# Designs tried in a protein design run: peptides against a protein of PDB entry 1IK9. Part 182

Target 1, 211 residues: chain A of PDB entry 1IK9
Amino acid sequence: MERKISRIHLVSEPSITHFLQVSWEKTLESGFVITLTDGHSAWTGTVSESEISQEADDMAMEKGKYVGELRKALLSGAGPADVYTFNFSKESCYFFFEKNLKDVSFRLGSFNLEKVENPAEVIRELICYCLDTIAENQAKNEHLQKENERLLRDWNDVQGRFEKCVSAKEALETDLYKRFILVLNEKKTKIRSLHNKLLNAAQEREKDIKQ
Target 2, 207 residues: chain A of PDB entry 1IK9 as posed
Amino acid sequence: MERKISRIHLVSEPSITHFLQVSWEKTLESGFVITLTDGHSAWTGTVSESEISQEADDMAMEKGKYVGELRKALLSADVYTFNFSKESAYFFFEKNLKDVSFRLGSFNLEKVENPAEVIRELIAYALDTIAENQAKNEHLQKENERLLRDWNDVQGRFEKAVSAKEALETDLYKRFILVLNEKKTKIRSLHNKLLNAAQEREKDIKQ
Target 3, 195 residues: chain B of PDB entry 1IK9 as posed
Amino acid sequence: MERKISRIHLVSEPSITHFLQVSWEKTLESGFVITLTDGHSAWTGTVSESEISQEADDMAMEKGKYVGELRKALLSVYTFNFSKESAYFFFEKNLKDVSFRLGSFNLEKVENPAEVIRELIAYALDTIAENQAKNEHLQKENERLLRDWNDVQGRFEKAVSAKEALETDLYKRFILVLNEKKTKIRSLHNKLLNA

## One batch from the design tools (peptide; made by RFdiffusion4, then SolubleMPNN)

Design b2_p22_6_s1 (from b2_p22_6, 13 letters changed)
Fold by OpenDDE base, seed 2:
Structure b2_p22_6_s1 (fold): chain B 211 residues (1-211), chain C 211 residues (1-211), chain A 22 residues (1-22)
Amino acid sequence: as target 1 above (211 residues)
Amino acid sequence: as target 1 above (211 residues)
Amino acid sequence: MELTEEELEEEIKEIEEELKKA
């Protein structure tokens, strides 16, 4: 079961933050449970998949698009722009919300809620869920932080080895060429010495022919 | 101002989760505000630095150690072991907690609370703080996740470059030696050829002298 | 006779030793 708690402002009580909890299984499309609270009273309603489908049909909206709008309205909290207006009558327990576009406002959905007999239990459970979510997110954060520190160390280690390898490759090339030049110069000196001996021998032979 | 919300169990109401909020400035030692709620009623009390010091003195406990015990009791939530027992009288508004060790139980602290006139406002603010903390932790988590993914990519990139550098170093060494051998063999062949020419010239000279 | 890699390393080493004596 998935859950989202958001802050909403009711048209009827603009000075009091209300909390909207939505609970669903796998997808919001399959239906959901709404819980509204002002920190003293609580109201709950169940919205079925059939009601969602009927509302989409009545609005002449494609179901996936309608569910997408519901998800934005009910799960995102008060988005930055007052795009969604929430209405609730404590007398009728009727909850409805409107999407306010530039040129058109329309009712996006409506739900019948029921007043919870023991609102304190609902509020305690809501606070418990928030605290559990905080603890879970903190544990994940600590894990990600440790892993981030590990990955940074591992990167620094490989980077340092890579830089050493690059330098060692350049040094190796330079060293091998220097050694090669030394050996070649020795062989070139020997070749020059042998050529000089050949020239001297030829000159002596030419002298011996000339008596 | 720092804040911690924890779940506690009261001896007077073991079936109902209570929430203990502690708020302080910089250090718990400088004093703190306690708020207790059951999701319907709320109670608040202020504990001064002087009261903390007096309680430490009355207990014959070093102040830093006492504050350390307060921090464990009041900020950690119900730790895994029932080391801390919380008591509250709704009638007297007297809150106290005990540390239960194996051989000794002792009162760690006691506070006079006052019943909040508008508990719904306190509860709403508490829920708001929880939701803000969730949002902040989620944003941090998303940032750490993205950074973790970045660091992993960067590590893989450097590792791949390092492996290529190692292989390229070995290949360079092998290639340079092969090239060197070819050039040396050419020079050795030239030296051998020149030696043979010298030997032939010496043999011809020895023939010319015998004639 | 073609120089082997080992013979080349030996010739390099001999030259390095001669250079150290120089």
Scores: peptide ipSAE 0.017, ipTM 0.817, DockQ to the pose 0.109
Fold by OpenDDE base, seed 3:
Structure b2_p22_6_s1 (fold): chain B 211 residues (1-211), chain C 211 residues (1-211), chain A 22 residues (1-22)
Amino acid sequence: as target 1 above (211 residues)
Amino acid sequence: as target 1 above (211 residues)
Amino acid sequence: MELTEEELEEEIKEIEEELKKA
């Protein structure tokens, strides 16, 4: 089961933050349980897949698009631009919400809720869920932080090996050229010596012919 | 201001999860505000630095050690081993907690609380704080995840450059040796040719002398 | 000092060995 809790403001009670809990299995489209609370009273309703389909049909909206709007409204609250307006009557237990666009407002959905007999239990469970979520997110943060530290160490290790490889390549090239020049110079000296011996031998033979 | 909310169980009401909120400025030693709630009623007390010092003195415990135990008790609840036991009288508004060790239990602290007139406001604010903390932790998780992905890319980039550097070093060494061998072989051939010319010239001169 | 053909081949061999040891 997935769950989202959001803070909302009711049009009738704008000074009192309310909390809207939505719980569902896998997808919101398959139905959900909605709970509204003001920290004293709680109201709950179950919304079926058929009710969601009926509301989409009544709005002449494609079901997937409608569910997409439901998700934005119910799981994000009003949103950062107060795009959604929430209404609730404690007398009728009727909950409805509107989408506000620049030039038009329209009812997005409506639900009949039931007053919870033991609101304290619902509120305690809601707080427990929040605390569990905080603990899970903290554990995830600690894991991600440790992983970041590992990745940084691994990066530094490879970077250091890379720099050593570059330096070793340059050193090897320089050393090989120096050694090669030495060997070549020795061979050049031997070739020069042999040429001089040949020139001397030819000059001696030319002297022997001239007697 | 720092804040911690923990779930606790009262010895008198073990079936009902209670929530213990502690709020403080910088350090718990400077004093704190404690709030207890069951999701219906709330009780609050302010604990001063002087009260903390007095409780440490009454226990014959060093203040820093006492505050360290307070932090474990009040910010972690019972802990994973039920090391701390919490007691509260709704009649007297007296809250006290004990540390359970293997062979002894002792009172760690006690506070007189006051019943909150509007518990719903305290509960709403507590839920708001939980939701804010969830949102902050989610944003931190997203940031850490993006940073992990960056670090992994940077690691892969350096690793790829390192592998190319290793291969380029090996290729350079092999190429230089091949070129050097070719030049050396040319020099060897010239030296052999010059030696053969010297031997032939010596043999011709020896023939001319015998002649 | 006539470097014999053998001495020249030995020096060539030493250089080949030095190049192989690098």
Scores: peptide ipSAE 0.018, ipTM 0.815, DockQ to the pose 0.162; fails the geometry check
Fold by OpenDDE base, seed 5:
Structure b2_p22_6_s1 (fold): chain B 211 residues (1-211), chain C 211 residues (1-211), chain A 22 residues (1-22)
Amino acid sequence: as target 1 above (211 residues)
Amino acid sequence: as target 1 above (211 residues)
Amino acid sequence: MELTEEELEEEIKEIEEELKKA
């Protein structure tokens, strides 16, 4: 079962933060359990898939789009733009929420809740879930941190090897050219020496023919 | 101000999870505020640096070591080993905790708490802090994940450049040697040709002298 | 073709220049 807790403000009690818990199996579309608390009292309601379908039909909204709006309203809490307004009557246990658009507000959904007999247990379980979530997220953070440190080391290692490879390539090229020039110059000197000997021999022969 | 919330079990009420909040400025040694809640009631006490020093002295324990034990007891919650046992009287508002060692248990610290008049506010603020901590940790996780993905890309890029550098070095060496051998062979052929011409010229001269 | 001493020096100079351009 998936679970999300958000903070909300009720129109009736804007001075106190309420907490909205939603629990569902796989998809919100299949139904969910909604729990509301003010830190003293708690209220719970179960919303079925049929109720969600009926609300979508009553709004003349496509079901997937409607569930998308439910997801934004119920799982994200009131974002900084107060796009969703939450209402609850403690007397009637009627919970409803509206989407506020620039020119029009409309009721998005409504649910009947029931007052929980033991709100302290619900509150304790909610706090436990928050602490468990913190611990899990901390463990993930520590893992990702260690992995980042590993990847950084691995990057530095291959970077260092790459720089050495570049330097070694340049050094190899320079060394090979030096050796090549040395051998080439030796062969040039030998060719010049042999040519001079041939020229001298030809000049001596021309002198011997001229007696 | 630093803050930690942990779950604990009281010896008097082992069936219900309690929550222990500790708040301090920079170091636990300078004093702290302790808050206990069961999700319905809350109790708070302030512990001064002088009280911590007195407790350390009464235990004949070095202050730094004592504060180290306080940190383990109060900030970590009861670990799976039940090394720390927590006691609280709702009637006397007396909170004390013991360290359980293999052969001996000893009282580590004791504090007087006061019942909070508005426990719902304390509970709401505690839940808000948990939700804020979750959001902050999620943001850190997302950041670390993106950084991990960046580092992995950077590693792949430099690895690919390194492999290309290795291949280019090998190709360069092979190409330079091929060119070198080609030129060297040409010069060797020229040297041999010139030597043969010199030998032929010398043989003709020796024939002319014998003639 | 018997490379003259001049032709040999030119060919060698070309090789040296090609080596500098690589």
Scores: peptide ipSAE 0.020, ipTM 0.817, DockQ to the pose 0.138; fails the geometry check
Fold by OpenDDE base, seed 1:
Structure b2_p22_6_s1 (fold): chain B 211 residues (1-211), chain C 211 residues (1-211), chain A 22 residues (1-22)
Amino acid sequence: as target 1 above (211 residues)
Amino acid sequence: as target 1 above (211 residues)
Amino acid sequence: MELTEEELEEEIKEIEEELKKA
């Protein structure tokens, strides 16, 4: 079961924050349970897949788009200010919500809720769920932080090895060229020396032939 | 102001989860506000720095150690099961808690609470704080996740560059040595050829002299 | 000192042996 709690303001009680819990199995489209609380009273209602389909049909809206709007209205917490307005009558237990566009506001949906006999139980469970969610998110944060620190260490280690490899490559190249030039110059000197000896020997032989 | 909400069980009401909020400025040692709720009623009390000091003295405990135990008892959420037991009388509004050790249980502290006239306001604010904390932790999780993904990409990039550097170093070394050997062999061949010409010239001159 | 032909052959041989060990 999935659950989302959001903070809402009712048109009838704009000074009192209300909490809207929506609970569903796998997908919101298959139906959901809605719970409203003011921290003292609670109201709950079940919305079936058939009711969602009927509301979409009544609005002449494609069901996927309608469910997308339901998700924004009911699950978004404080969505962009004033896009969705919520109405609830405690007397009739009738809950309805509207989408406010620039030039048009329209009713997006309506539900009959029932007053919960033991609101304290609903409120305690809601707070428990919040605390459990906080603990889970904190554990995830600590895990992600440790993983970040690991990845940063690993990055620094590879970066340091890479820099050493670059420097070693440059040093090797320079050293090999220097050694090569030295050996080549020695061989060039020997070749020059041998050529000079050959020239001298040829000149001496030419002198010996000329007696 | 710092705040922590924990789930506790009262000895008097073990079947009903209670919520313990502790609020403080900078350090718990400087005093705190404690709020207890069962989701219907709320009780609050202020604990001063002087009361904390007096409780530490009465226990003959070093203040830093005592504050450390207070932090574990009052801030830990579900600490290790059964280490801390909580007692509250709704009639007297007297709250006390005990530390259970293997062979000894002792009272760690006690506070007089006052029943809140508007518990719904306290409960709503508590739920708001939970929702805000969830949102903050979710945003932190998303940030840490993006940072993990960044660090992983950066690691892969450096690793790939490092592997290319290693391969390029090996290829360079091999190529330089091959070229060096080729040129040296050419020079060696030339030196041998010149030496042979010198030997032949010397032998011819020795023949001419004998001649 | 001009490397003798023998010294050059030894150096080349050392380089070739180092190349075979890498």
Scores: peptide ipSAE 0.016, ipTM 0.817, DockQ to the pose 0.113

Design b2_p22_6_s2 (from b2_p22_6, 14 letters changed)
Fold by OpenDDE base, seed 2:
Structure b2_p22_6_s2 (fold): chain B 211 residues (1-211), chain C 211 residues (1-211), chain A 22 residues (1-22)
Amino acid sequence: as target 1 above (211 residues)
Amino acid sequence: as target 1 above (211 residues)
Amino acid sequence: MELSEKEKKEEIEEIKKELEKA
């Protein structure tokens, strides 16, 4: 079961933050449970997949698009722009919300809620869920932080080894060429010495032929 | 201002989760505000630095150690072991907690609370703080996740470059030696050829002298 | 025949020895 708690402002009580909890299984499309609270009273309603489908049909909206709009309205909290207006009557327990576009406002959905007899239990459970979510997110954060520190160390170690390898490759090339030149120059000197000996021998032979 | 919310069990109401909020400035030692709620009622009390010092003195406990015990009791939530027992009288508004060790139980602290007139406002603010903390932790988590993915990519890239550099160093050494041998062998062949020419010239000269 | 990394190292060591004798 998935769950989201958001802050909303009701048109009827603009000075009091309300909390909207939505709970669903796998997808919001398959239905959901809404819980509204003002920190003293609570109201709950169940929305079926059939009601979602009917509302989409009544609005002449494609179901996937409608569910996408529901997800934005009910799960995102009050987005930065007052695009969604929430209405609730404590007398009728009727909850509805509107999407306010530039040129058109329309009712996106409506739900019948029921007043919870023991709102304190609902509020305690909601606070428990928030605290559990905080603890879970903190544990994940600590894990990611440790892994981040590990990966940074591992990167620095490999980077340092890579830089040493690059420098060692260049040094190796330079050293091998220097050693090669030394040996090659020795052989070139020996070749020159042997050529000079051959020239001298030829000159002496030419002198011996000329008596 | 720092803040911690924890779940506690009261001896008076063991079936109902209570929430203990502690708020302080910089250090718990400088004093703190306690807020207790059951999701319907709320109670608040202020504990001064002087009261903390007096309680430490009355207990014959070093102040830093006492504050360390307060921090464990009041900020950690119910730790895994029932080391801390919380008591609250709704009638007297007297809150106290005990540390239960194997051989000794002792009162660690006691506070006079006051019943909040508008508990719904306190509860709403507490839920708001939880939701803000969730949002902040989620944003941090998403950032750490992205950074973790970046560091992993960067590590893989450097590792791949390092492996290529190692292989290229070995290949360079091999190639340079192969090329060196080819040139060296050419020079050795030339030296041998020149020696043979010198030997032939010497043999011909020895023939010419014997004639 | 691609010489194994070991055979390449042995060939390099033989080459080094031939260079030292040279």
Scores: peptide ipSAE 0.006, ipTM 0.811, DockQ to the pose 0.101
Fold by OpenDDE base, seed 4:
Structure b2_p22_6_s2 (fold): chain B 211 residues (1-211), chain C 211 residues (1-211), chain A 22 residues (1-22)
Amino acid sequence: as target 1 above (211 residues)
Amino acid sequence: as target 1 above (211 residues)
Amino acid sequence: MELSEKEKKEEIEEIKKELEKA
């Protein structure tokens, strides 16, 4: 079961933060349970897949698009832009919500809720879920932080090895060329020496022919 | 202001999860506000630094050690080991908690609470704090995740550059040695040729002297 | 004195030119 809790403001009670809980199995499209609370009273309703399909048909909206709007309205808990307006009558237990566009508002959905006999139990369970979610998120944060620290160390280690490899490559190139020149100069000196000996031998032979 | 909410079980109501909220400014040692709720009723009390000091003295415990025990009891919300037991009388509004050791239990602290007139407001604020904490932790998680993905990319980039540098170093060494051998072999061939010419010239001179 | 990286590179270039003349 998946769950989302959000804060909403009811048109009838704008000064009192209400909490909207939506619970579903795998997909919101397959139906959901909606719970509304003001921290004292609670109201719950179940919405079936057939009701979601009917609401989409009544709106002349494609089901996937409609479910996409439901997800924004009910799970995002009226984002910062007041795009969704929530209404609830405690007398009729009728909950409805509207999407507000610049020039037009339209009803997105409506549900009959039932007053919960033991709201304290629903509220306690809701707080428990919040505390569990906090603990899970903290554990994830600690894990990600440790992984971040590991990755940073690993990066520094490879960077240091890379810099050493660059320096070692340059040093190797320089050393190889120095050795190359030394050996070449030795061979050039031998060639010059042999050439001079050959010239001297030729000059002596010319002298011996001239008695 | 710092705050911690924890689940506790009261000895008198072990089947009903209670929530213990502790709020303080900078340090728990400077005093705190304690709130207890069952999701229907709420009770609040303020504990001063002087009361904390007095409780430490009454226990014959060093203040820092006592505050360390208070932090474990009140902020950890009875860890998995039931080391702390909580008691509350709704009639007297007297809250006390005990540390359970293997052979001895002792009272760690006691507070007079007052029943809150509007518990729904306290409960709503508590849920709001939980939802805000969830959102903050989610934002931290998303940030850490993005940073981990960045660090992983940066690591892969440096690793790939390092591998290329290693391969380029080996290729450079091989190329330099090949070039070196070619030039050396040329010079060795010239040396051998000059040496043979010198030997031939010497042999011809010996023939001319015998003639 | 350890030759600076620049001086080492210049020395290598001079060596390359001497090798081409050789």
Scores: peptide ipSAE 0.006, ipTM 0.811, DockQ to the pose 0.080
Fold by OpenDDE base, seed 1:
Structure b2_p22_6_s2 (fold): chain B 211 residues (1-211), chain C 211 residues (1-211), chain A 22 residues (1-22)
Amino acid sequence: as target 1 above (211 residues)
Amino acid sequence: as target 1 above (211 residues)
Amino acid sequence: MELSEKEKKEEIEEIKKELEKA
């Protein structure tokens, strides 16, 4: 079961924050349970897949788009200010919500809720769920933080190895060229020496021919 | 102001989860506000720095150690099962808590609470704080996740550059040696050719002398 | 100084030995 709690303001009680819990199995489209509380009283209602389909049909809206709007209205917490307005009559237990566009406001949906006999139980469970969610998110944060620190260490280690590899490549290249130049110069010196010996031998032979 | 909400069980009402909020400025040692709720009623009390000091003295405990135990008892949520037991009388509004050790249980502290006239306001504010904390932790999780993904990309990039550097170093070394061997072999061939010419010139001169 | 025929022969022999060692 999935659950989302959002903070809403009712048109009838704009000074009192209400909490809207929506609970569903796998997808919101398959139906959901809605719970409203003011921290003292609670009201709950079940919305079936058939009711969602009927509301979409009554609105002449494609069901996927309608469910998308339901998700924004009912699950988003404080969505962008004033886009969704919520109405609830405690007397009739009738809950309805509207989408406010620039030039048009329209009713997006309506539900009959029932007053919960033991609101304290609903409120306690809601607070428990919030605390459990906080604990889970904190554990995830701590895990992600440790993973960040690991990845940063691993990055620094590879970066340091890379820099050493670059430096080692440059040093190797320089050393190889230096060694090669030395060996080449030795060979060039030997070649020059041998040429001079040949030239001297030729000059001596030319003298020997001239007696 | 710092705040922590924990779930507790009262010895008098073990079947009903209670919520313990502790609020403080900078340090718990400087005093705190405690709020207890069962989701229907709420009770609050202020604990001064002087009361904390007096409780530490009465226990003959070093204040820093005592504050450390207070922090574990009052802030830890469900600490290790059964280490801290909580008692509250709704009639007297007297709250006390005990630390259970293997062979000894002792009272760690006690507070007089006052029943809140508007518990719904306290409960709504508590739920708001939970929702805000969830949102903050979710935003932090999303940030840490994005940072993890960034660090992983950066690691992969450096790793790939490092592997290319290693391969380029090996290729360079191999290429330089091949080129050097070719040039050295040319010089060796020239040296051998010059030696043969010198040998021939010397042999011809030896013939000319015999002649 | 013209190298004596003997010195020229010794130099040739040294060149030969250097050439055999190379």
Scores: peptide ipSAE 0.000, ipTM 0.804, DockQ to the pose 0.030; fails the geometry check
Fold by OpenDDE base, seed 3:
Structure b2_p22_6_s2 (fold): chain B 211 residues (1-211), chain C 211 residues (1-211), chain A 22 residues (1-22)
Amino acid sequence: as target 1 above (211 residues)
Amino acid sequence: as target 1 above (211 residues)
Amino acid sequence: MELSEKEKKEEIEEIKKELEKA
């Protein structure tokens, strides 16, 4: 089961933060349980897949688009621009919400809720869920932080090996050229010595012919 | 201001999860505000630095050690091994907690609380704080995830450059040796040719002498 | 045939010996 809790403001009670809990299985489209609370009273309703389909049809909206709007409204609250307006009558237990666009407001959905007999239990469970979510997110943060530290160490290790490889390549090239020059100079000296011996032998033969 | 909310069980009401909120400025030693709630009623007390010092003295415990135990008790609840036991009288508004060790239990602290007139406001603010903490932790998780992805890319980039550097070093060594062999073989051929010319000149001179 | 790293090393060592004899 997935769950989202959002803070909302009711048009009738704008000074009192309310909390809208939505719980569902896998997808919101398959139905959900909605709970509203003000920290004293709670109201709950179950919304079926058929009710969601009916509301989409009544709005002449494609079901997937409608569910997409439901998700934005119910899981994000009013949103950052107060795009959604929430209304609730404690007398009728009727909850409805509107989408506010620049030039038009329209009812997005409506639900009949039931007053919870033991609101304290609902509130305690809601707080427990929040605390569990905080603990899970903290554990995830600690894991991600440790992983970041590992990745940084691994990066530094490879970077250091890379720098050593670059330096070793340059050193190898320089050393090989120095060694080659030594061997080449030895061969050049031997060639020069043999040429001088040939010149001397030719000069001696020219002397022997001249007697 | 720092804040911690923990779930606790009262010895008198073990079936009902209670929530213990502690709020403080910088350090718990400077004093704190404690709030207890069951999701219906709330009780609050302010604990001063002087009261903390007095409780440490009454226990014959060093203040820093006492505050360390307070932090474990009040910020972690019972702990993973039910090391702390919490007691509260709704009649007297007296809250006290004990540390349970293997061979001894002792009172760690006690506070007189006051019943909150508007518990719903305290509960709403507590839920708001939980939701804010969830949102902050989610944003931190997303940031850490993006940073992990960056570090992994940077690691892969350096690793790829390192592998190319290794391969380029080996290729350079092989190429330099091949070039050196070609030049050396040319010099060896020239030396052999000059030796043969010297041998021929010596043989001709030996013929001229016999002649 | 891509000479194995070992074969390349042996070839380099043979070349070094030929250079020394040269």
Scores: peptide ipSAE 0.011, ipTM 0.811, DockQ to the pose 0.124; fails the geometry check

